# Peptides against a protein of PDB entry 2AUS, part 27

Target 1, 323 residues: chain A of PDB entry 2AUS
Amino acid sequence: ADIKREVIVKDDKAETNPKWGFPPDKRPIELHIQYGVINLDKPPGPTSHEVVAWIKRILNLEKAGHGGTLDPKVSGVLPVALERATRVVQALLPAGKEYVALMHLHGDVPEDKIRAVMKEFEGEIIQRPPLRSAVKRRLRTRKVYYIEILEIDGRDVLFRVGVEAGTYIRSLIHHIGLALGVGAHMAELRRTRSGPFKEDETLVTLHDLVDYYHFWKEDGIEEYIRKAIQPMEKAVEHLPKIWIKDSAVAAVAHGANLTVPGIVKLNAGIKKGDLVAIMTLKDELVALGKAMMSTQEMIERSKGIAVDVEKVFMPRDWYPKLW

## One batch from the design tools (peptide; aimed at target 1 W54 D211)

Design b2_p15_1_s1 (made by RFdiffusion4, then SolubleMPNN; from b2_p15_1, 8 letters changed)
Fold by OpenDDE base, seed 3:
Structure b2_p15_1_s1 (fold): chain B 323 residues (1-323), chain A 15 residues (1-15)
Amino acid sequence: as target 1 above (323 residues)
Amino acid sequence: SAEFEQLVAQIRSLE
């Protein structure tokens, strides 16, 4: 999420009609909910699936989905995409995660040795998925981006860890315990980040959602429920973006692939095969797709398929057909 | 509705 991507302008004369579309900050409350993502503080106890079912009941929704399973006992950041935004969770599944974990050691270890050994687990590690995982139990590499020790109290080690998607913190703690020579287990775990979603002012509880929905429906106060729901565009902030002409928006919204002439500006460093977000000049999400060209190829070429469009989000009528 | 009150009570018991 924090990767600043350079923006390369391909067409500096491209303008956008202010009457077309619905920018994320200007959606009516009903439309904002239809294209929303909640940064939920998942309580410990329920499954991620049960929590999604409760949100659907609270907010009177037909469809919702979560941005990556938390175990029942694990609390913290669970992005929940609503209604027409439900499929945006696919952008969050591969995103990096952060956790705060409590590790309990099975023996006494000097603090200096704990710090030294835990530092060695930054970088590439080898993991085997747990038995309960639907993922094939093959050895695989995962990245640990950072480990920050917060507190050491005897045999209890509180630490923050940033990891590649699908890194098992329980397995990491087990391997740290083996490297320390005494063994260890995971006592507590909280997720503090899922891609662009983190512990900040946008984090809300199930209780908050109940109250905020009541204030809207019974008292006519929409402010609280509006703030509790993020626009779906938040869920793609970590992806490379391609901004397109107004004349290309309706075609992409109908499921047409993005061709090179439709590009106004794009992020640097797009590779062939990358997941990319196709945006309007008003920063509205049109679609997700697979890059068929690099950034350099999209700049140098005058024609060809730039993005294979996989998932359309924008309604077909927000922009006129200009073809 | 009684169903909504039950859901609210269930949620409040988890937090």
Scores: peptide ipSAE 0.091, ipTM 0.820, DockQ to the pose 0.826
OpenDDE base, seeds 1, 2, 4, 5: peptide ipSAE 0.030, 0.062, 0.063, 0.030; ipTM 0.596, 0.802, 0.797, 0.613

Design b2_p15_1_s2 (made by RFdiffusion4, then SolubleMPNN; from b2_p15_1, 6 letters changed)
Fold by OpenDDE base, seed 1:
Structure b2_p15_1_s2 (fold): chain B 323 residues (1-323), chain A 15 residues (1-15)
Amino acid sequence: as target 1 above (323 residues)
Amino acid sequence: MKEFEELVERIRSLE
């Protein structure tokens, strides 16, 4: 998620009308909520679906969705997209995850051996999805991006792990235990990151949401609930972006594919088939789509479909129809 | 109101 993507400018003279759209920082509170994502600290106990249902009840919402299931016993970062932003979770599902895990070893192992063996699990690992998963139980590879041992206390190993989406930490710990020769199990698990969402000042509890909604509705204080909800644009920060002309925004908001002439600037390194965010020049999310060209092809070509638009977020009326 | 109070109590019991 922390990869600074280079920005290539195609049209350095392109301007945006300040009267059109609603930039993330200028949305009225009701509109901010309609296009919001909560960085929820999920408590241990409830399912991710129960927590989403509670958020809908607390905030009086019709729709919400989460950016990737946490097991009932697992706490930590659960992005919850609200109302019109609900489908932005599709950008978060494939995003990398970080966890802090407590592994309990079933025998005594020297600390040097623990450290050496755990380091060998950085990279590609073979996993089988658990029976409880809706995912087909085929063997598959997953990436472990890093393992950082935080503490070793006898048979208890506290570690941070960065992983590809859909890596099972319980299975990783089981395989580490086998490699150590003593066996192991997952004692505790917390998710500390889901793509652009992490443990920071934006992390809020269900209790915080109850209180902040009360302060808004009963006391007229919007500040807390506004701060507790991130703009939906936060949920796409990790994606490659394409910024479009004001004249192209309404067409894309109506579900038209993005054509090359509409592009003002774009990130380097877009490949055909990548999920991309289509943005206005005010950094408003218009749509998500599949890149039909590379960055290089989008620079070199004068015409053609650049992005197959899969999901529109922006209302059709925020920008005028200029075609 | 009563159902919301019960929800708030349940939430507080989880933290």
Scores: peptide ipSAE 0.194, ipTM 0.855, DockQ to the pose 0.975
OpenDDE base, seeds 2, 3, 4, 5: peptide ipSAE 0.023, 0.012, 0.022, 0.010; ipTM 0.643, 0.506, 0.606, 0.516

Design b2_p15_1_s3 (made by RFdiffusion4, then SolubleMPNN; from b2_p15_1, 4 letters changed)
Fold by OpenDDE base, seed 2:
Structure b2_p15_1_s3 (fold): chain B 323 residues (1-323), chain A 15 residues (1-15)
Amino acid sequence: as target 1 above (323 residues)
Amino acid sequence: MKEMEELIEKIRSLE
């Protein structure tokens, strides 16, 4: 569930100048692309890196990056951040993932036993990354948030699974098969969610992108390519947010840390060390940073560094320098 | 069968 974080207001009189910045809904098409993220339906076959390279060729881009690797054989939700937004993928790497998996059992198992054993895999599990992973092959704990069995047909088990980032579904299925006593393998896998990106009307194929780019460049129709690209702010919807005064925006856009006086409103439940999104009052992403205070400390204190700014996204000229 | 078929069809539509 997208837990709507409570918003605590510190300055209820803070206004924003409508002439400053470029709200996500008001970006010219070229600027929208420069600060865009595609919710790509990755086909089976290519690597996530090959798909990113294809998108760069299709859309004539210099830079792009993906919000978390899908294996070649795995299809579905691959967020691809474009150009100036490329580094927003850092917000998506730690985000939860959902998959639909088809598990094939190597023997007959009663349905009641399948259901009982799969329920035991909800919670904390111990995994070792596969050999092909860029991650060090160290034993690590991962959270399985939920397992929902969708269908059982003899030895075939279709299920939905919500997992912590970097949980290996192939390894999960292998361990389920061992626990069932018959063994199992992953027949099919599709990613249905990556943080705020899911299977919805924003999901587009590589073919859609080819067509939509053609309609824009050859026919002058920007509507399709505009809809195919989400604003980069979508990629931070799942993060705790801090909204800042117009007078603080330019300083943060220049790489200054956010201080407590710059805060207008913030989400509840921020802890020291959390990744947070710094937003304007127009819901524009200024920067990502590390919280140096809790929400409570940011409310109670009148001064100090609230956020250590790690990555700026907003151009320095969208808001005036007021320092 | 229906949800498995829908998944397989969706995957094949991307190939």
Scores: peptide ipSAE 0.287, ipTM 0.875, DockQ to the pose 0.151; fails the geometry check
OpenDDE base, seeds 1, 3, 4, 5: peptide ipSAE 0.272, 0.260, 0.273, 0.283; ipTM 0.873, 0.864, 0.873, 0.874; seeds 1, 3, 4, 5 fail the geometry check

Design b2_p15_1_s4 (made by RFdiffusion4, then SolubleMPNN; from b2_p15_1, 4 letters changed)
Fold by OpenDDE base, seed 1:
Structure b2_p15_1_s4 (fold): chain B 323 residues (1-323), chain A 15 residues (1-15)
Amino acid sequence: as target 1 above (323 residues)
Amino acid sequence: DEEFEELVERIRSLE
């Protein structure tokens, strides 16, 4: 998520009309909620689905979805996309995750050996999904991006781990325990990151949401509930972006594919098949789609389909039809 | 709404 993507400008003279659209920072509170994502601190106990159902009840919403399941006993970062933003979770599902885990060893192991063996698990690992997972139980490779040991207390090892989406930390700990020769199990797990969402000032509890909604509805104070909800654009910060002309926005908002002439600027390093965010010049999310060209092809070509639009978020009327 | 109050109590019991 922290990869600064270079921005290539195709049209340096392209301007945007300030009267069109609703930039993330200028949305009325009701519209902000309709296009919002909560960085929820999920408590241990409930399922991710129960928590989403509770958020819908607390905030009087019809629809919501989460950016990747946490087990009932697992706490921490659960992005919850609201109402019209619900489908933005598709950008978060494939995103990297970070956890803090407590591993309990089933025997005594010297600290130097623990550190050495855990470092060997950085990189590619082979995993089998657990029986409880809806995922087919085929062996698969997953990336461990990093392991940071925080504390070693006898047989208890507290560590931070960055992983590819759908890596099972319980399975990782089991394999570490086997490699140490004594066995191990996962005692505790907290998710500290899901793509662009992390433990920061935007992290809120269910209790916070109850209180903040009450302050808005009963006391007329919008500040807290506004701060507790992030714009849906936050949920796509980790994706490569393509910024489009005002004249192209309405067509894409109607579900038309993005063609090369509509591009004003784009991130470097887009490959054919990548999930990309189509943005206005005001950094409003128009749609998610599949890149049909590389960045280089989008620069060199004068015509053709740049992005196959898969999901539109922007209403059709925010920008005028200019075709 | 009694059901909402029960939900709030349940939430408070988890934190």
Scores: peptide ipSAE 0.213, ipTM 0.880, DockQ to the pose 0.961
OpenDDE base, seeds 2, 3, 4, 5: peptide ipSAE 0.190, 0.193, 0.174, 0.210; ipTM 0.872, 0.873, 0.864, 0.877

Design b2_p15_2 (made by RFdiffusion4)
Pose (drawn by RFdiffusion4):
Structure b2_p15_2 (pose): chain A 309 residues (1-127, 142-323), chain P 15 residues (1-15)
Amino acid sequence: ADIKREVIVKDDKAETNPKWGFPPDKRPIELHIQYGVINLDKPPGPTSHEVVAWIKRILNLEKAGHGGTLDPKVSGVLPVALERATRVVQALLPAGKEYVALMHLHGDVPEDKIRAVMKEFEGEIIQRKVYYIEILEIDGRDVLFRVGVEAGTYIRSLIHHIGLALGVGAHMAELRRTRSGPFKEDETLVTLHDLVDYYHFWKEDGIEEYIRKAIQPMEKAVEHLPKIWIKDSAVAAVAHGANLTVPGIVKLNAGIKKGDLVAIMTLKDELVALGKAMMSTQEMIERSKGIAVDVEKVFMPRDWYPKLW
Amino acid sequence: SDVEEIKERLEEMDK
């Protein structure tokens, strides 16, 4: 998921006018929240659905959604997209996820076999692909390991299968997500307590600094997604519901294949929309016309890059 | 616990 993609510039002269839109990290606080995402450290106990409901109450929001469900007892990274950016969590499906898990073996197994068997579970699995498994600690029947997986991978099922392969059986004692696409345990990971307090600092004390840092621009959700940057003049057509045509492309990532989920970005690096690529990168470069992206969801409001009559 | 504190603070918001 976190492979740095090469950027190919087709129109080296394209410029963006600062009058239109906003750099993503410079939105007025209300707009920042309307188009924000929270990198939330979900506490054990509540369901992911319940956590989102609490967030909507705390931030007094109309809409919100999480990216990738965590079960009630699972803690860790839970991206929660807010308001107008609610559906941006779609961008996380192609990106992978990473967990730290504690596996309790129901029988004694030599460490040698445990490491050998765990390694064999990398690759493909049926319940999804397991990118990597790294054993952190093996203390008796307790195995602590880090695992990277494709989205929708049930870790409980993976541990159960490891138990069967070892014949002794296995139980998942605990699980914590450490990565969900571009969201990881860094300075943006916040708790529900921080969110409530920072909201009070803003609405009661008039200080926006803390609630601002606790909420990320929605563009964070597409950091690991192939991108196509378009001209200022092309943003309006897309923002108004039109698919993206090739003439509007300024630069794009290498490796885009037909059918890939892509992010359409302004030259300010704001998220305009998510869509499916109808052409490859090379076709987008060589061709002068045609629909480059079948737009599935528009995020940018019509007001930022307006059509003037 | 932290979850109980969050539920308590959400109930105070209803008041």

Design b2_p15_2_s1 (made by RFdiffusion4, then SolubleMPNN; from b2_p15_2, 8 letters changed)
Fold by OpenDDE base, seed 3:
Structure b2_p15_2_s1 (fold): chain B 323 residues (1-323), chain A 15 residues (1-15)
Amino acid sequence: as target 1 above (323 residues)
Amino acid sequence: SEIEEIRRILEEQEL
C-alpha cells in the first residue's frame, strides 16, 4: 500500500466520456453496496467466516468474502468485500499486514536487551506454519518490515509489527522469546492494517452496520451506510495499475485480454507475472489480471497482449463497444 | 427480527 508508483503516460491525448461508467464517488447507494468493501473492526470471539455470514444477514446480501483470516480471539481490521466485489479479496490476501501484539516474557530481561534482540528480527525470518494452518508445514522465509516497541512493563512487551502476508505473529513471539533466553508467548493480538485498509475513519463495527442499515431502510438516510462501505477500488490501491482507453473498456469487461494499444497510462515497475489492476480513466476497476509484459515492454511495443485478464468486475454495459 | 437476533448475539459476545 505504501509503495508510491510513478505513473508513465503513453497516450497524452486520450479523453474519457463523462456519460460512461460509474466512478467510485458517483455510484447510487445500491450499486455502491454491490461494488463495496467494508473495513470491519472484527470483534474478538467469532471466526472471520461467522462475521462474514453476519454481514450478509445484516445487509441482506447473497455473497461476501474477507481479505484474510483473523483467528477467533484476534480483533481489528478485516476487509469484507461485498456481492459483485467479493472476488477483489484476492488482491488483499498477498498484501502486507500490521499488528499490535502483547508479548509476555517467561523471565526477567533488561529492557536494553529486549530492544536490541527485537530489532534483529526486522528483515527475513524463518517460520514453520502452525498445525491448524491450511498451509503445508514446511520451513519458509517471511519478511518483517518493521518492529516498533510501544511499551515495556516488566515482562510485558507491547509492540507494533509490519509483516509479509502469512507471517505468524505467535511464531515470531515464540522465536523472540527463545532469542531472549527466557521464552515468551502471545498474550494479545490486534490487526491494525491489511494492505490499504487500516485503523481510520472508515473502520466500522458490526453494531455500526446494523444501525446504519436501519437508518437507510427505515428512516431513508443513506449517508451512514454509504460512508461505512468503501468502493472496491480501495481494495486494489496497493497494486500496480494500468489505465485504459474508453474504447478498450467494453472488450476487457467482456473478458478480452488487454492489448498494448488500449493502454493510456501505467505504473512503473510492473514485471511479467505481476498481479495488476486494469482501471478506466475515471479510476474505476475493470478487471484484475496477470501482466504478460513489463512496464518497459508495454511502453516500447505497439501491439501484443499486455495483461491476461483473470477476473472482471465491471458490468459489460457501463461502457459501449467502440471497436 | 433477524436483525434483533444478530444484535442479541453480538451483545452476548461483548459481555
Scores: peptide ipSAE 0.026, ipTM 0.685, DockQ to the pose 0.104
OpenDDE base, seeds 1, 2, 4, 5: peptide ipSAE 0.007, 0.023, 0.000, 0.008; ipTM 0.500, 0.662, 0.330, 0.483

Design b2_p15_2_s2 (made by RFdiffusion4, then SolubleMPNN; from b2_p15_2, 7 letters changed)
Fold by OpenDDE base, seed 5:
Structure b2_p15_2_s2 (fold): chain B 323 residues (1-323), chain A 15 residues (1-15)
Amino acid sequence: as target 1 above (323 residues)
Amino acid sequence: SEIEEIERYLEELDL
């Protein structure tokens, strides 16, 4: 998520009409909610689905979805996409995650040995999904991006861990405990990051949402609820992007595949088969799709399908139909 | 189809 992607400009003369569309920062409050994502601090206790159902009731919404399940006992960052943005969660499911975990050791281990062994778990690990997972219980490799030990207090080890999506921290802790020779279990777990969503000023509770919605509906104060909801474009910040001409926006919003002539600029390092975000020149999300070309092919070719459009988000009327 | 017509339009967009 933190890798700045180079932007390659294909058409340096392409301009955008400021009267077309609704940039993420200029949406009326009702429209902002319709295209919103909440960076929710999920409390421990409820399921992620129960929390989504509560948000729908609090905000009087028809649809919402979450960017990746947190176990009932796990707290922290749960992105919840609202209404027309609901499908943007597909961009968040494969995104990396960060956790802070408390590991309890079942025996005494010297600190130097704890540090040495935990460092060996950086990189590729073999995991087996737990019995209660909807995922088939096949052995799979997962990447641990980093392990940062925050505190060691006797048998309690507090650590930060960055992981590939679907890495089981409970299983990681179990394997660390086995490698230490004493065994271990997960005492506490908090998710501190889900792709572009992290613990920051945008993190809100269910209580905050209740209060902020009341301030809007009863007092006419929209500021709090506006700040509590991020634009759906936040949920795709970690994806490679392709920016398109104003003349192509309505076509893609109708569900047409993006062709090479429609491209103004794009991120470097797109591979065939990658999930990409199609953006306007105002950084509005038009659609998600599958890259049918690499970045290099999209630069070198004059014609052809660049992106197979899978999910349209933008309404068809935000930009003019020009065909 | 309407989509195929739109895709033809997109292939003919002036640079």
Scores: peptide ipSAE 0.454, ipTM 0.924, DockQ to the pose 0.010
OpenDDE base, seeds 1, 2, 3, 4: peptide ipSAE 0.440, 0.427, 0.424, 0.386; ipTM 0.921, 0.917, 0.914, 0.900

Design b2_p15_2_s3 (made by RFdiffusion4, then SolubleMPNN; from b2_p15_2, 7 letters changed)
Fold by OpenDDE base, seed 3:
Structure b2_p15_2_s3 (fold): chain B 323 residues (1-323), chain A 15 residues (1-15)
Amino acid sequence: as target 1 above (323 residues)
Amino acid sequence: SEIDEIRERLEELEE
């Protein structure tokens, strides 16, 4: 999410018709919900699936999905994609995560040693997934992007940690405890970030959703529920983007692959095989797909398949067929 | 109402 990507313009003369599509900030409330993602503060206690089921009931939805499981006892940032946006969660699963964790040490360790050893866990670590994970229990590498110690109180260590998706904080704490020579366990855990979703003014509780839905349905006040739901485009902010011509939008919305002539601008550093977001010139998400070319190939070539379209989000009728 | 049941359940989790 924090990687600033350069934007390369391929066609500087491309314009967009303001009458076509629905930009994220101009969707009617019903349409906004249909293409929405909630930055939910998951309470401790329920499973992520139970919370998704409750959101569906609260908001009278047919479909919803979450952007990465939190254990029942773990609170914090759980992106929940709604209705037609449900499948955007696939963009969030591989996204980096941040947590605040409380580690309890099983012995006394000098603070300077705690700080020194924890800093050594920044970078690549080897983990074995827990037995209860849907992942095969093979040793795997994971990246720890940063560890920030917030507070040390005797045997209790409060720290912030940024990690690659599928890093187990419980296992990290266990290994830190072993490295310190005294052992340790995870006392508390909260997720503070999931890709582009973080603890900010967009974070809402289940109680907020109940109240905000009531204000809309009973009192006719839509402002609260509108602010509580982010546009689906938020869920792809961390992906490399390709912006396409108005004339290409309808074809992609019908499931056609993106060809090189349809590209107006694109992010630098796209590699073949990368997950990319196909956007309109109004920053509407059309589809997710797999890059079939690098950024350089998409610039240099005049033709060919640039993106293999995997998942369409935009309705087929938002843009006219212009081919 | 179904919403009242959800509210009650959420209150039980905060206790």
Scores: peptide ipSAE 0.051, ipTM 0.782, DockQ to the pose 0.102
OpenDDE base, seeds 1, 2, 4, 5: peptide ipSAE 0.022, 0.046, 0.019, 0.044; ipTM 0.607, 0.776, 0.605, 0.778

Design b2_p15_2_s4 (made by RFdiffusion4, then SolubleMPNN; from b2_p15_2, 6 letters changed)
Fold by OpenDDE base, seed 3:
Structure b2_p15_2_s4 (fold): chain B 323 residues (1-323), chain A 15 residues (1-15)
Amino acid sequence: as target 1 above (323 residues)
Amino acid sequence: SEIEEIREYLEELEK
């Protein structure tokens, strides 16, 4: 999520009509909810699916989906995409995660040795998925981006860890314990980040949602529920973006592939096969798709399919047909 | 109400 991508301008004369679309900050409250993502603080106890079901009941929604399962006992950041935004969770599944974990050692180890060994687990590690995982139990590599030891109290080690999607912290702790020679287990786990969603002022509880919905429906105060729900565009901040002409928006919203002439600006470093977000010049999410060209090819070519459109989010009527 | 049932359930989970 933190990779700043250069923006390359292909058409510096492209303008956008302010009367078309609904920018993320200008959606009426009902429309904001329909295209929303909650940065939920999942409580310990319930499954991620139960929590999604409760959000649907609390907010009177037909559909919702979460951006990556947390175990029942694990608390913290669970992005929940709402209604028409539900499918945006596909952008969050491959996103990096951060956790705070409490590791309990099964023997006494000098602090200096704990620090040294845990530092060796930064980088590529080999893991086998747990039996309960829907993923086939094959050995696979995963990236540990960083390990930050927060506190060591005897046999208890509190640490922050940034990891590639689908890294199992329980398995990481088991391997650290083996490397220390005494064994270890995961005592506690909290997720502090899921891609662009983190512990910040946007993090809300189920209790907050109940109260904020009540303030809106009973008292006519929309400000709380508006702040508790992020625009769906937040869920794609970590993806490479392609910004398109107003004249291309309606075609893409109808499910047409993006062609090279429709591109106004784009991020550097797009590769063929990458998941990309197609945006308006007002930073509205039109669609997700697969890049059929690199950034360089999209700049150099005058024609061709730039993006194979997979998931449309924008309504067909927000922009006029200008083709 | 269905909301009150959810509140009660959440309060029970925090105990």
Scores: peptide ipSAE 0.028, ipTM 0.711, DockQ to the pose 0.103
OpenDDE base, seeds 1, 2, 4, 5: peptide ipSAE 0.020, 0.026, 0.020, 0.027; ipTM 0.521, 0.699, 0.514, 0.711

Design b2_p15_3 (made by RFdiffusion4)
Pose (drawn by RFdiffusion4):
Structure b2_p15_3 (pose): chain A 309 residues (1-127, 142-323), chain P 15 residues (1-15)
Amino acid sequence: ADIKREVIVKDDKAETNPKWGFPPDKRPIELHIQYGVINLDKPPGPTSHEVVAWIKRILNLEKAGHGGTLDPKVSGVLPVALERATRVVQALLPAGKEYVALMHLHGDVPEDKIRAVMKEFEGEIIQRKVYYIEILEIDGRDVLFRVGVEAGTYIRSLIHHIGLALGVGAHMAELRRTRSGPFKEDETLVTLHDLVDYYHFWKEDGIEEYIRKAIQPMEKAVEHLPKIWIKDSAVAAVAHGANLTVPGIVKLNAGIKKGDLVAIMTLKDELVALGKAMMSTQEMIERSKGIAVDVEKVFMPRDWYPKLW
Amino acid sequence: SLEEEREELLEEIDS
């Protein structure tokens, strides 16, 4: 997921006018929230659905959604997209996820076999692909390990299968998600308490600084997604519902294949929309016309890059 | 009030 993609510039002269849109980290606080995502450290107990409901109440929001469900007892990274950026969590499906898990073996097994068996579970699994498994600690029947997986991978099922392969059986004592695409345990990871307090500081004390840092621009959700940057003049057509045509492309990531989910970006690096690539990177460079991206969801409002009549 | 609603939310989160 976190592979740095090469950027290929097709139009080296393209410039963006600062009058239109906003750099993503410079939106007025209200707009910042309308197009924001929270990197929330979900506490154990509530369902992911309940956590989102609490967030909507705390921030007095109309809409919100999470990216990748965590079960009630699971803690950790839960990206919560807000308002107009609610659907941006779609961008996380192609990106992977990482967990730290505690596995309790129902029988005694030599560490040698435990490490050997765990390693064999990398690659593919049926219940999804397991990118990596790193054992952190093996204390008796307790195994603490870090695992990277494809989205939708049920870790409980993975541990159960490891238990079967060992014959002694296994139980998942606890699970914490440490990464969900570009969201990880860094300075942007906030708790529900921080969110309530920072909201109070803003609505009561008039200080926007804290609630601002607790909410990330929606562009954060597409950090690991292949991107196509388009001219200012092309943004309006897309913002108004048209698919993206090749003439509007300024630069793009290498490795884009037909059918890939892509993010269409302005030259300010704002998210315009998510869509499916109808061409490859090379075809987008060589061709002068045709539909480059079948737009699935538009995020940018029509007002930022307006059509003038 | 906003302070009362904050206290109720913090109590609910802790419960």

